# Peptides against a protein of PDB entry 6O8C, part 48

Target 1, 262 residues: chain A of PDB entry 6O8C
Amino acid sequence: VGLRYEKISLPKIHPRYDLDGDASMAKAVTGVVCYACRTASTLLLYQELMRKGVRWLVELVKDDYNETVHKKTEVVITLDFCIRNIEKTVKVYEKLMKVNLEAAELGEISDIHTKLLRLSSSQGTIESSLQDISSRLSPGGLLADTWAHQEGTHPRDRNVEKLQVLLNCITEIYYQFKKDKAERRLAYNEEQIHKFDKQKLYYHATKAMSHFSEECVRKYEAFKDKSEEWMRKMLHLRKQLLSLTNQCFDIEEEVSKYQDYT

## One batch from the design tools (peptide; aimed at target 1 P15 Y188 K198)

Design b2_p22_8_s1 (made by RFdiffusion4, then SolubleMPNN; from b2_p22_8, 12 letters changed)
Fold by OpenDDE base, seed 2:
Structure b2_p22_8_s1 (fold): chain B 262 residues (1-262), chain A 22 residues (1-22)
Amino acid sequence: as target 1 above (262 residues)
Amino acid sequence: MEKELEEREKETEKWREELEKE
């Protein structure tokens, strides 16, 4: 679930010289850009936290993978041991059959041998699945976390600082406009400065909003989308690992039933 | 100083014209 933020827009800026209106407008612009700064900071923090979470999850899944591989290896060893023992027994009974002894037992042991071989064949599928999972988790794999370092916004981009600089410029003009309003009437030169500052205010505000939308919000949304997709895939992978683990346990349990013949 | 003010006035007027077109 991504962070919710309010859609912000700049107030209408009237070209007419109006000390009261200009002060009010400047105040509103200051508020909007201030919100953008705070929002950008929050979005950045969220992404940084998510990056930490991604790294943690990768390590967790790697641990799960290693445990599954270990369990699979144990089962393979046990299964191979049972197969070898059954094969030895089959050879002994085959010799006895030449003398018409132990025919019923030979049939039973042969059936067990066939079942064990079938179980052994399933190990190949498990191994292939584990290899696939390993490849997906490997550097450059489909589930690599490289996107987390590439997508979104980063502290190095200094988006918050850039917005803060613009906010400072805007705030300075706002305070001047507040003073101008208090004077009720400006001298000609001061009026011209006021008009010029109003243009600067508009420029800074537009730049701030553009930067916020294009460099902060858009990139955040891209990061969010990638993170959600990646997370779904990782959860599915964990489910696959669990399934493989369960298959190993099932095989181990079945093999244990035949230990009386070994 | 007067020339700078005149230039600023011209810029301001251009800006007004642009805003009136929006």
Scores: peptide ipSAE 0.020, ipTM 0.503, DockQ to the pose 0.793
OpenDDE base, seeds 1, 3, 4, 5: peptide ipSAE 0.019, 0.016, 0.017, 0.022; ipTM 0.533, 0.476, 0.474, 0.448; seeds 1, 5 fail the geometry check

Design b2_p22_8_s2 (made by RFdiffusion4, then SolubleMPNN; from b2_p22_8, 11 letters changed)
Fold by OpenDDE base, seed 5:
Structure b2_p22_8_s2 (fold): chain B 262 residues (1-262), chain A 22 residues (1-22)
Amino acid sequence: as target 1 above (262 residues)
Amino acid sequence: MEEELKEREEKTEKWEKELLEE
């Protein structure tokens, strides 16, 4: 579940010159943009933490993979050894059958040999599955974590700092409007400055909200969606690895039943 | 008042420059 944020919007800016209204509006705008700055920072932090988690999970899954490969290799060696021993035994009994001796035992050993060969064939499927998993985890594979470095927002983008600059501009205008309100009436030139500052306030606020929406929120949502999808796939992959490991153990157990004949 | 306007404009320009450099 991604970080929840509230949709923020700028208050309505009335074109009418009103010192009380303009001060109140400027205060509200300052609050909204301040919230945007804090939210952008939180969203960035979340993404950075998720990137760390992604890297950690990749290493964990690689370790699981290596362990599975090791187990598979062990089983292959054991199975091959068992097959070779059974084959030697079969050859001995085949020679004895020429004298019509031990026919029943030969049949049993031959059946074991057939079963072992079937188990050996299943190892090919496990190998193919492991190769597929390896390819998916490899650089450029379907489960590569390159998206985590590309998607979303990064500290290097300086989005929070950019928003903070705009917030500073807005805050300065707000403080001026608070002073203007206290004067109750402005001279003509001061009134013109106030009107101009109101336009600047609108410009900075709009720029801040656009930047927040397009460069922070949108990119965060894209990162979130990619992370959820990737995480689901990685969890599924881990289950696949576990299944393959269990198959190796099952084969080893079956082989152990026949070791008494070798 | 004209000087104050100019000072505010210069300050705004400075902040815009900082915004672009960051």
Scores: peptide ipSAE 0.025, ipTM 0.524, DockQ to the pose 0.057
OpenDDE base, seeds 1, 2, 3, 4: peptide ipSAE 0.019, 0.024, 0.025, 0.000; ipTM 0.507, 0.515, 0.532, 0.273

Design b2_p22_8_s3 (made by RFdiffusion4, then SolubleMPNN; from b2_p22_8, 14 letters changed)
Fold by OpenDDE base, seed 4:
Structure b2_p22_8_s3 (fold): chain B 262 residues (1-262), chain A 22 residues (1-22)
Amino acid sequence: as target 1 above (262 residues)
Amino acid sequence: MEEELRKREEETKEWEKKLLEE
């Protein structure tokens, strides 16, 4: 579940010169852009933490895969050994059958042999499934984590710092507007400066909000969506591995029933 | 702590300069 943030918007900026109104507006703008900076930082942190989580999950699933492969290999060795022993026994009983001895036991052993061969065939399916999983986990596979490095925002983008610079400029103007308000009336030249600063404030504010929306929020949302999709797939894969492991245990248990014949 | 603050201030100033040049 991604971070929840409130949609923010700039207050309406009136073109009319009003020292009280302009100070209040500047305060509000400062607050909004300050929130944007903090939010951008939080969104970045979330993504960085998620990237760490992605890497961790990849390693975890790789470990699960290796354990499953190991178990499968163990079962294959055991099964092959059992098959070879049963085949030797079948040959012995076939010779005995030629002298009309122990035909019933031969039938039982032959049935066991057939069952073991079926189990061996099922191992092929497990192997194919493991190969598929391996391909999906491989570099360039469908479950590769390359998206985590490409999508979203990164510290190298310096989005928070860029927003902070704009916030600093806005804050400076806000403090000046507080002073202007305290003067109650400005001289003509100071009034003109105030008007220019108001335009500058608008420029910085709009730039900040555009940057926040386009470079921080939008990219974060894209990252979030991809991460959720990827995590669901990875968790499903992990369940598949568990299923394959259980199948290996089932085969091992079945083979163990025939050890007395080997 | 003071050195980190100084470094951040310098970085901020550099970015401010870049932003003002745009």
Scores: peptide ipSAE 0.024, ipTM 0.497, DockQ to the pose 0.026
OpenDDE base, seeds 1, 2, 3, 5: peptide ipSAE 0.025, 0.021, 0.025, 0.025; ipTM 0.549, 0.538, 0.533, 0.569; seeds 1, 3, 5 fail the geometry check

Design b2_p22_8_s4 (made by RFdiffusion4, then SolubleMPNN; from b2_p22_8, 12 letters changed)
Fold by OpenDDE base, seed 1:
Structure b2_p22_8_s4 (fold): chain B 262 residues (1-262), chain A 22 residues (1-22)
Amino acid sequence: as target 1 above (262 residues)
Amino acid sequence: MEKELEERRKKVEEWEKKLLEE
């Protein structure tokens, strides 16, 4: 998933002086570099939007985490309360058993107590899982969003602006070459200027395409790959949180069944 | 002026050669 763009390349630039060919070439170069500028802008926009999305998702996941922690805490309190009540009941029945009363009921209550203790033990696992998630979301953790600020291209890099400057230079030469073509024949001095401009055009075009490839496309691809990986991990983490929440609800429901004995 | 034109011509020729090598 990502923005699709077409692979672009510069047309072949022939060293031969040809007013018609040079005008045509310059037009093609202008088109290619123009496409590069537009593409670079689009890629930048995509990255900026993704960065916003990353920040949003981090906040969402943190909220989910906090809700899960809250629910876990609630369940722990309820469970502990239930355990304490059952323990009191067990003590009473143990005393009664010494008097040979209600032995069968003591067995049932003891079984409930054992089950509750098992549920209490499971809370430790949930807590450990939450701690792991917290560590992953913490600054410097494996799911930190610091990469989003480091990877890819940024407005501050001014890549689009740099490309635009080069495009402007190329466009100017193109327009001159159109004029030169219209003249059909240039005087010696104008011919020399034309040749120099052709060299400049080549230089600008090459610089533009190199910049586009190395500073825009490559960095974008790196950002895209990193973002996809990170996104998958974050979504998985959300699922883990949901699972933990559900476990808490399940425990709460089970505990509620035993509250009638307290 | 003639010397300057000749220098320009040489530069153009050098670049033409470079372009042919690419």
Scores: peptide ipSAE 0.027, ipTM 0.507, DockQ to the pose 0.777
OpenDDE base, seeds 2, 3, 4, 5: peptide ipSAE 0.025, 0.025, 0.027, 0.025; ipTM 0.507, 0.503, 0.520, 0.543

## One batch from the design tools (peptide; aimed at target 1 K198)

Design b2_p23_1 (made by RFdiffusion4)
Pose (drawn by RFdiffusion4):
Structure b2_p23_1 (pose): chain A 256 residues (1-92, 99-262), chain P 23 residues (1-23)
Amino acid sequence: VGLRYEKISLPKIHPRYDLDGDASMAKAVTGVVCYACRTASTLLLYQELMRKGVRWLVELVKDDYNETVHKKTEVVITLDFCIRNIEKTVKVVNLEAAELGEISDIHTKLLRLSSSQGTIESSLQDISSRLSPGGLLADTWAHQEGTHPRDRNVEKLQVLLNCITEIYYQFKKDKAERRLAYNEEQIHKFDKQKLYYHATKAMSHFSEECVRKYEAFKDKSEEWMRKMLHLRKQLLSLTNQCFDIEEEVSKYQDYT
Amino acid sequence: SEEEEEEAEEEMEEFFEEVLDEV
């Protein structure tokens, strides 16, 4: 979804010299830049937080991986050990009652369990190579896409907002005077141009730098999330497959 | 500013909880 904010544009700046109109105009412009500035700050927060989260979630799946492999090895030393019981040089030269019967069916399941465990390791390694630092789930898009604190985009907007704010405050004073001396009128007319210049620069910067890069980050995260959930479903299927093996071995462990 | 930051943190935590619960 991303941040739901309203898109607010600069009002039309009329060209006449009008102390009341210019004051009202400057106030409206300052407000729009504040909204743009404040919104630009939140967009940066959402990115910075998203990044802290992705980094953390990746490490958590590594814990779910390590937890699974810890049990896969924990169970193999039971399969290979209990196979050493019913399938060693102890169990099974002509013989008719030497145990080749109904227990041989369990030895068959245990062989298929030990072999099926083989491809578990093959798939388990494949997900480790995606969780690895250079793998195809590495959060490389996270440090490339979007804006960063080092970009100083908020403070850059803030510098422009200060210029605009100082002018508005002066325009209030001018409105209060109802008439401006000669030189002061001219200076006021120039500051009106400066205000428009600063505002359009701040607005276009917000659009082409903050929002554009934010949305690019937003789409990269939606693409990366699909890959993540896809891996997590697979790792889970491998975890359950182990508990199954543990379950089907913990039955045959108790013999007579 | 502080309230917006706290809100953004809470929405992001809910988002990652939802991602964990989707499995």

Design b2_p23_1_s1 (made by RFdiffusion4, then SolubleMPNN; from b2_p23_1, 12 letters changed)
Fold by OpenDDE base, seed 2:
Structure b2_p23_1_s1 (fold): chain B 262 residues (1-262), chain A 23 residues (1-23)
Amino acid sequence: as target 1 above (262 residues)
Amino acid sequence: MEEEREEIERKIEEELKELLESV
């Protein structure tokens, strides 16, 4: 789960004035920060797409829930109808017994009634489980997707743009250092400018790497971790729904065996 | 950019599909 990216680090920056070395260093720094920009963009894209996937999955699970509730309701209606019919039959046979008429089927019917009542009692447990699931899926519930909006990086953070600005500054200095290298020797004033630009390069590079690490990578990893946890919970919930559905089918099948008495 | 988007999208879809199939 998640995107793979390479761990990046800035090259060593030597304090010594060296036109060849400084150009090479600047090139390497440019490459690293460029990679950071691209990676940040990719990580952002992943998160945005995952947020869409999360919303889709929530709707899917809600549909599963509604189907389970529907099935449960059907079973309850069928079971209640069967119970009412059996109770009517029991009352008729009890009246017959009062007038000393034989009711050979009374015992069997009474046993069926008892079994149906047991099945009816199990519906309470199913209902409670469905209510729990509903509460978890509700706004503010344990399976709410609020984390997807809170965790990670967002386009509004403008992390990629911020990194790109730094990259532009770095790239400009790199190109100047490439020119400086071609001159082989600089006049005093140009040499001083080169030294100052080298300091600026270091500053921009450090800022870029810090921003990338703290505001892009770290937040992405937090998002990924939350996503994985949430996905596991959603999987478990779907399994619970399936189990409840199967229980409803089992009850329906058992009730169908007693239809001859209704 | 578009190719990368499509690749990421496919990966996410596969992850979600795997989740669904595991039920």
Scores: peptide ipSAE 0.027, ipTM 0.682, DockQ to the pose 0.845
OpenDDE base, seeds 1, 3, 4, 5: peptide ipSAE 0.025, 0.024, 0.026, 0.026; ipTM 0.675, 0.620, 0.680, 0.674; seed 5 fails the geometry check

Design b2_p23_1_s2 (made by RFdiffusion4, then SolubleMPNN; from b2_p23_1, 12 letters changed)
Fold by OpenDDE base, seed 5:
Structure b2_p23_1_s2 (fold): chain B 262 residues (1-262), chain A 23 residues (1-23)
Amino acid sequence: as target 1 above (262 residues)
Amino acid sequence: MEEDEKKIREEVEKEFEELLNSV
């Protein structure tokens, strides 16, 4: 799960003044930092798309929840109606039993009443489970999507732009080193500038790699880990909702068997 | 960049589809 990226490292920078070596090194550094910029952009895009997906999934699960609540409510109404009808019938038969009539039928109806009351008690458990799910989906709940807004990298952080600025500086030095190489030999002052630019290149490259690793990659990995955990929890929640829905259907089916007695 | 974006979009969509199909 998530995007695969290659671990990058800066090439070794030799302290020795070497126009050919320095040009080659600068080219390699430019390539590495260029890759970092592209990767950072890709990782950012992935996170932004994931955030959209997360929001979409939350709404989907809320719809599933509402449907389950609706079904539960329907079953409760049906069950309560059936119980009330059976209770009326029981009272009638109890009066008739005083005359020693229809004792067997009274027993059957009483058994049905007992079964319906048991089914009614199970509704309390379903209600409690739905309330728990609601609490988890609510703002500040365990399944809230607040993490998606907090974790990872955001466009507002301007990480890609910061890396691009450093890449531009590095690229400029690389092009100068390519020219220096073509000269084969530099005057003393030009040599000192080259040495200074080499230090500057190292500084920019190190800053770019640090920023990439700490602000882009690390935060992305944290976002990825949180997303995987959250997705797993959401899957479990959907399964719970499905189970509760099925329980409601099962109760409705059982009640339907007794409607012929009402 | 557009090809990369498409690939990333497809990957994200796949992750959500796999989740939905597992229920």
Scores: peptide ipSAE 0.293, ipTM 0.860, DockQ to the pose 0.848
OpenDDE base, seeds 1, 2, 3, 4: peptide ipSAE 0.286, 0.291, 0.288, 0.293; ipTM 0.857, 0.860, 0.858, 0.860

Design b2_p23_1_s3 (made by RFdiffusion4, then SolubleMPNN; from b2_p23_1, 16 letters changed)
Fold by OpenDDE base, seed 1:
Structure b2_p23_1_s3 (fold): chain B 262 residues (1-262), chain A 23 residues (1-23)
Amino acid sequence: as target 1 above (262 residues)
Amino acid sequence: MEADREAIRKKIEEEFKALLESV
């Protein structure tokens, strides 16, 4: 799960004034910060698309839940109807026994009644499980998608734009250093400007790398970890729903065997 | 950018599909 990215670091910046070395260093710094900008953009895009996927999955699981609830309700109605009919039959046979009429079938019907009551008890457990699932899927529940909106990076943070501004400053200095290299030798004033720009380059690069690491990568990793955990929980929930659905079908099948006695 | 978006979208779709098929 998630995007792979390479760990990046700034090249070593030598304090020595060297037009060739400084141009090469500035090129490397530009490349690293450019990669950071692209990576930050890609990580943001992944999170935005994942948020859409999370919302879609929540709706899918809600549909599965509603289908299970519907099936459970159908089975409960059928089971309750069957129980009521068997209870009426039991009462008729009990009256016949009181008048010394042979009721050989009373034992069998009573056993069926006992089995149906056990099935009804199982439905109570299914209902409790569905209520638990509903609570977990509800707003503020343990499986709510609130984390997807809170965690990670967002377009409103303007992280890519902030990095791009720093990249622009770095790129301008790089192009100047490329020109300085082409001059082979600078006048005293131009040399002092070059040295000052080298310090600015370092400042901008360090700021870019810090921002990338702390505001982009760290938040993305936190989002990814929560996403993985949440997806595992959602998978487990779907398995629970499937199990509950199957239990409803099993009860329905068992009840169908006794319909001939009603 | 568009190629990256499509690649990321496909990856996410595959991750969700794999999750759904595992049930």
Scores: peptide ipSAE 0.154, ipTM 0.803, DockQ to the pose 0.847
OpenDDE base, seeds 2, 3, 4, 5: peptide ipSAE 0.153, 0.147, 0.151, 0.153; ipTM 0.803, 0.802, 0.803, 0.804

Design b2_p23_1_s4 (made by RFdiffusion4, then SolubleMPNN; from b2_p23_1, 14 letters changed)
Fold by OpenDDE base, seed 5:
Structure b2_p23_1_s4 (fold): chain B 262 residues (1-262), chain A 23 residues (1-23)
Amino acid sequence: as target 1 above (262 residues)
Amino acid sequence: MEADRERVEREVERELEELLNSV
């Protein structure tokens, strides 16, 4: 789960002044930091898209919940109506039995009534389960998506832009080192500038790699872990909703068998 | 960069679809 990226490291920087070696090193550093910029951008994009996906999924699950609640309500109405009708029928047959009429059918109707009451009792369990689900989906609930806003990296952090600035500085030094290499020999002043720029290169590269590791990669991994955990919980919730929906349909089907007796 | 974007989009879509289809 998540984006695959390669672990990167800076090349070794030799302290010795060497125009060819320094140009080659600078090229390698530029490549590494360029990869870091690109990777940071893709990791950011992944998180932003996942945040959208999480919001979408929450709404989808809320829709599933509302549909289940609606179905439950429909079944309750139908069941209650059927119970009331059977109760009326029972009363009629009880009156008839008092005059020694239709006693054999009273037992069957009474059994139906008992079955319907059992079905009605199961509705209480479904209601309790739906209330639990509602609580979990509510703001501050166990399935709140607040983590998606808190964890990871955000465009406002400007991590990619910060890395790009460092990359620009590094690239500038690399281009200068390429020119220096072409000159084959530098005057004293230019040599001192080259040595100073090499120190700057090291500084910028180290800063870029630290920023990439600590502010991009680490935070992305934290976001990914939270996302995976949350997704598992959401999957479980959807399965629960489906189970409750199926229970409602099963009850409705069973009630329909007794409607002919009312 | 565009190719990277498409790759990321496909990955997110895949992860969401896998979740939805697991029910």
Scores: peptide ipSAE 0.389, ipTM 0.911, DockQ to the pose 0.860
OpenDDE base, seeds 1, 2, 3, 4: peptide ipSAE 0.387, 0.389, 0.384, 0.387; ipTM 0.911, 0.911, 0.910, 0.911

Design b2_p23_2 (made by RFdiffusion4; failed a check: the pose's geometry)
Pose (drawn by RFdiffusion4):
Structure b2_p23_2 (pose): chain A 256 residues (1-92, 99-262), chain P 23 residues (1-23)
Amino acid sequence: VGLRYEKISLPKIHPRYDLDGDASMAKAVTGVVCYACRTASTLLLYQELMRKGVRWLVELVKDDYNETVHKKTEVVITLDFCIRNIEKTVKVVNLEAAELGEISDIHTKLLRLSSSQGTIESSLQDISSRLSPGGLLADTWAHQEGTHPRDRNVEKLQVLLNCITEIYYQFKKDKAERRLAYNEEQIHKFDKQKLYYHATKAMSHFSEECVRKYEAFKDKSEEWMRKMLHLRKQLLSLTNQCFDIEEEVSKYQDYT
Amino acid sequence: DEWEEELEELNEEIEEIEEELEE
C-alpha cells in the first residue's frame, strides 16, 4: 500500500501586484511546501523502517533455518543409529526364522526415510544459498533503491521552505502597510518571483526525487516479498518434513 | 538514531511554521 498522502500542488500565482493577494498567495504556497516537506520526511521513515525490517526478517528466517537443520541432524543420528539396530551385523548362511519377516517392512520404511532425507539436505542447502549474503534473496535492492538519510532530501526541502516562509512573513507585513514605498514595492515584486522560484523548485524536487525514488523502492519491495514468502513456504515444508520423520521414527524406536 | 533525531527536529520546525500560518 505505502503511505496514503494527498497530492497537493502549488496554487496559481497571479502576476498582478496586489498586497492582499500576494500575502494570501504566499501563505497558501508555504502551506503546500510544508505538507510536501512533511510528507517527504515520512516517506524517508517508511523506507528506513522497511529496510530495518527486511534486515531483521532475513535474520529471523536464518534462525528458522538453523532451527530446522539442528533437528535434521538431531534426527539423522537416530535413523542411522536405529538402522544400526535392525540392520547391522546383529540382525541378519541358510535361515528361515532369522528375522526376515514383518520387521523387514520397518527396515524398508527406514531405508526410504534415510534416502528421502538425502534430498531434504539438497533442498535445504538451496535455500541457504538464497539466504546467504550474496544469494538471490540478499537485500541489495534495499540499499540501492529509494532515498537515504545521507541524501539530505528533507533538509534540502527545508532550506527552500525557509526562504519561502521568510518571504510570506514579509508579505504579511507589507499587507499590513496597505501601501509600499517606492523601493520597497520593487523589492516586494522581486521577492514574489523568488517565492515562486523556490516553491516550484521545492515541489519538483519532492516529485522527481523523493516520490519517484520512493515508489521505485516500493515496487522493489513488493517483488522481494514474493520471493521471501515463497522461500518461507519451502523452508516450512522442509521443517514439517522433519517432524514427520521424527514422528515416524519415534514409533519404531520402541521395539521388543 | 542521529538521522531520526534530525528528522524529528525538522518536523518540529515544519509544525511550528504550520502553526504560525494558522495564526

Design b2_p23_2_s1 (made by RFdiffusion4, then SolubleMPNN; from b2_p23_2, 12 letters changed; failed a check: the pose's geometry)
Amino acid sequence: SESEKRLQELLAKVDEILKELEE

Design b2_p23_2_s2 (made by RFdiffusion4, then SolubleMPNN; from b2_p23_2, 10 letters changed; failed a check: the pose's geometry)
Amino acid sequence: SASEEELQKLLEKVEEILKELEE

Design b2_p23_2_s3 (made by RFdiffusion4, then SolubleMPNN; from b2_p23_2, 13 letters changed; failed a check: the pose's geometry)
Amino acid sequence: SASQQRLQELLEKVDEIEKELKE

Design b2_p23_2_s4 (made by RFdiffusion4, then SolubleMPNN; from b2_p23_2, 14 letters changed; failed a check: the pose's geometry)
Amino acid sequence: SAAEQELQRLLEQVDKIEQELAS

Design b2_p23_3 (made by RFdiffusion4)
Pose (drawn by RFdiffusion4):
Structure b2_p23_3 (pose): chain A 256 residues (1-92, 99-262), chain P 23 residues (1-23)
Amino acid sequence: VGLRYEKISLPKIHPRYDLDGDASMAKAVTGVVCYACRTASTLLLYQELMRKGVRWLVELVKDDYNETVHKKTEVVITLDFCIRNIEKTVKVVNLEAAELGEISDIHTKLLRLSSSQGTIESSLQDISSRLSPGGLLADTWAHQEGTHPRDRNVEKLQVLLNCITEIYYQFKKDKAERRLAYNEEQIHKFDKQKLYYHATKAMSHFSEECVRKYEAFKDKSEEWMRKMLHLRKQLLSLTNQCFDIEEEVSKYQDYT
Amino acid sequence: SAAEEDEETFYEELEEELEEEES
């Protein structure tokens, strides 16, 4: 979804010299830049938080991986150990009562369990190579896409907002005077140009730098999330597959 | 289903952290 903010544009700046109009215009412009500036700050937060989160979530899946492999090895030393019981040089030269019967069916399941465990390791390694630092789930898009604190985009907007704010404040004073001396009138007319220049620069910067890069980061995260939940589903299927093996072995462990 | 729930939880936690930072 991303941040839901309203898109607010600069009002039309009329060209006449009008102390009342210019004051009301400057106030409206300052307001729009504040909203743009404040919104630009929250976009940066969402990104910075999203990076902190993706970083953390990747490490958590690594814990879910290590937890699973810890039990896969924990169970193999039971399969290979309980196979050493019913399938060693102890269990099974002509013979008719030497145990080749109904227990041989369990030895068959345990052989298929030990072999099926083989491809578990093959799939388990494949997900480790995606969780690895260079793998195809590495959060490389996270440090490339979007804006950063080092970009200083908020403070850059803030510098322009200060120029605009100082002018508005002066335009209030001018409105209060109802008439401006000669030189002051001219200076006021120039500051009106400066105000428009600063504002359009701040607005276009907000659009082409903050929002544009933010949306690019937003789409990269939606793409990366699909890959993440796809891997988590697979890792989970491998975890359950182990508990199954543990369950089907903990039955045959108790014999007579 | 569990992975989708985790995805939703991740975005809810992210929105909560964002609201805290905005406050």

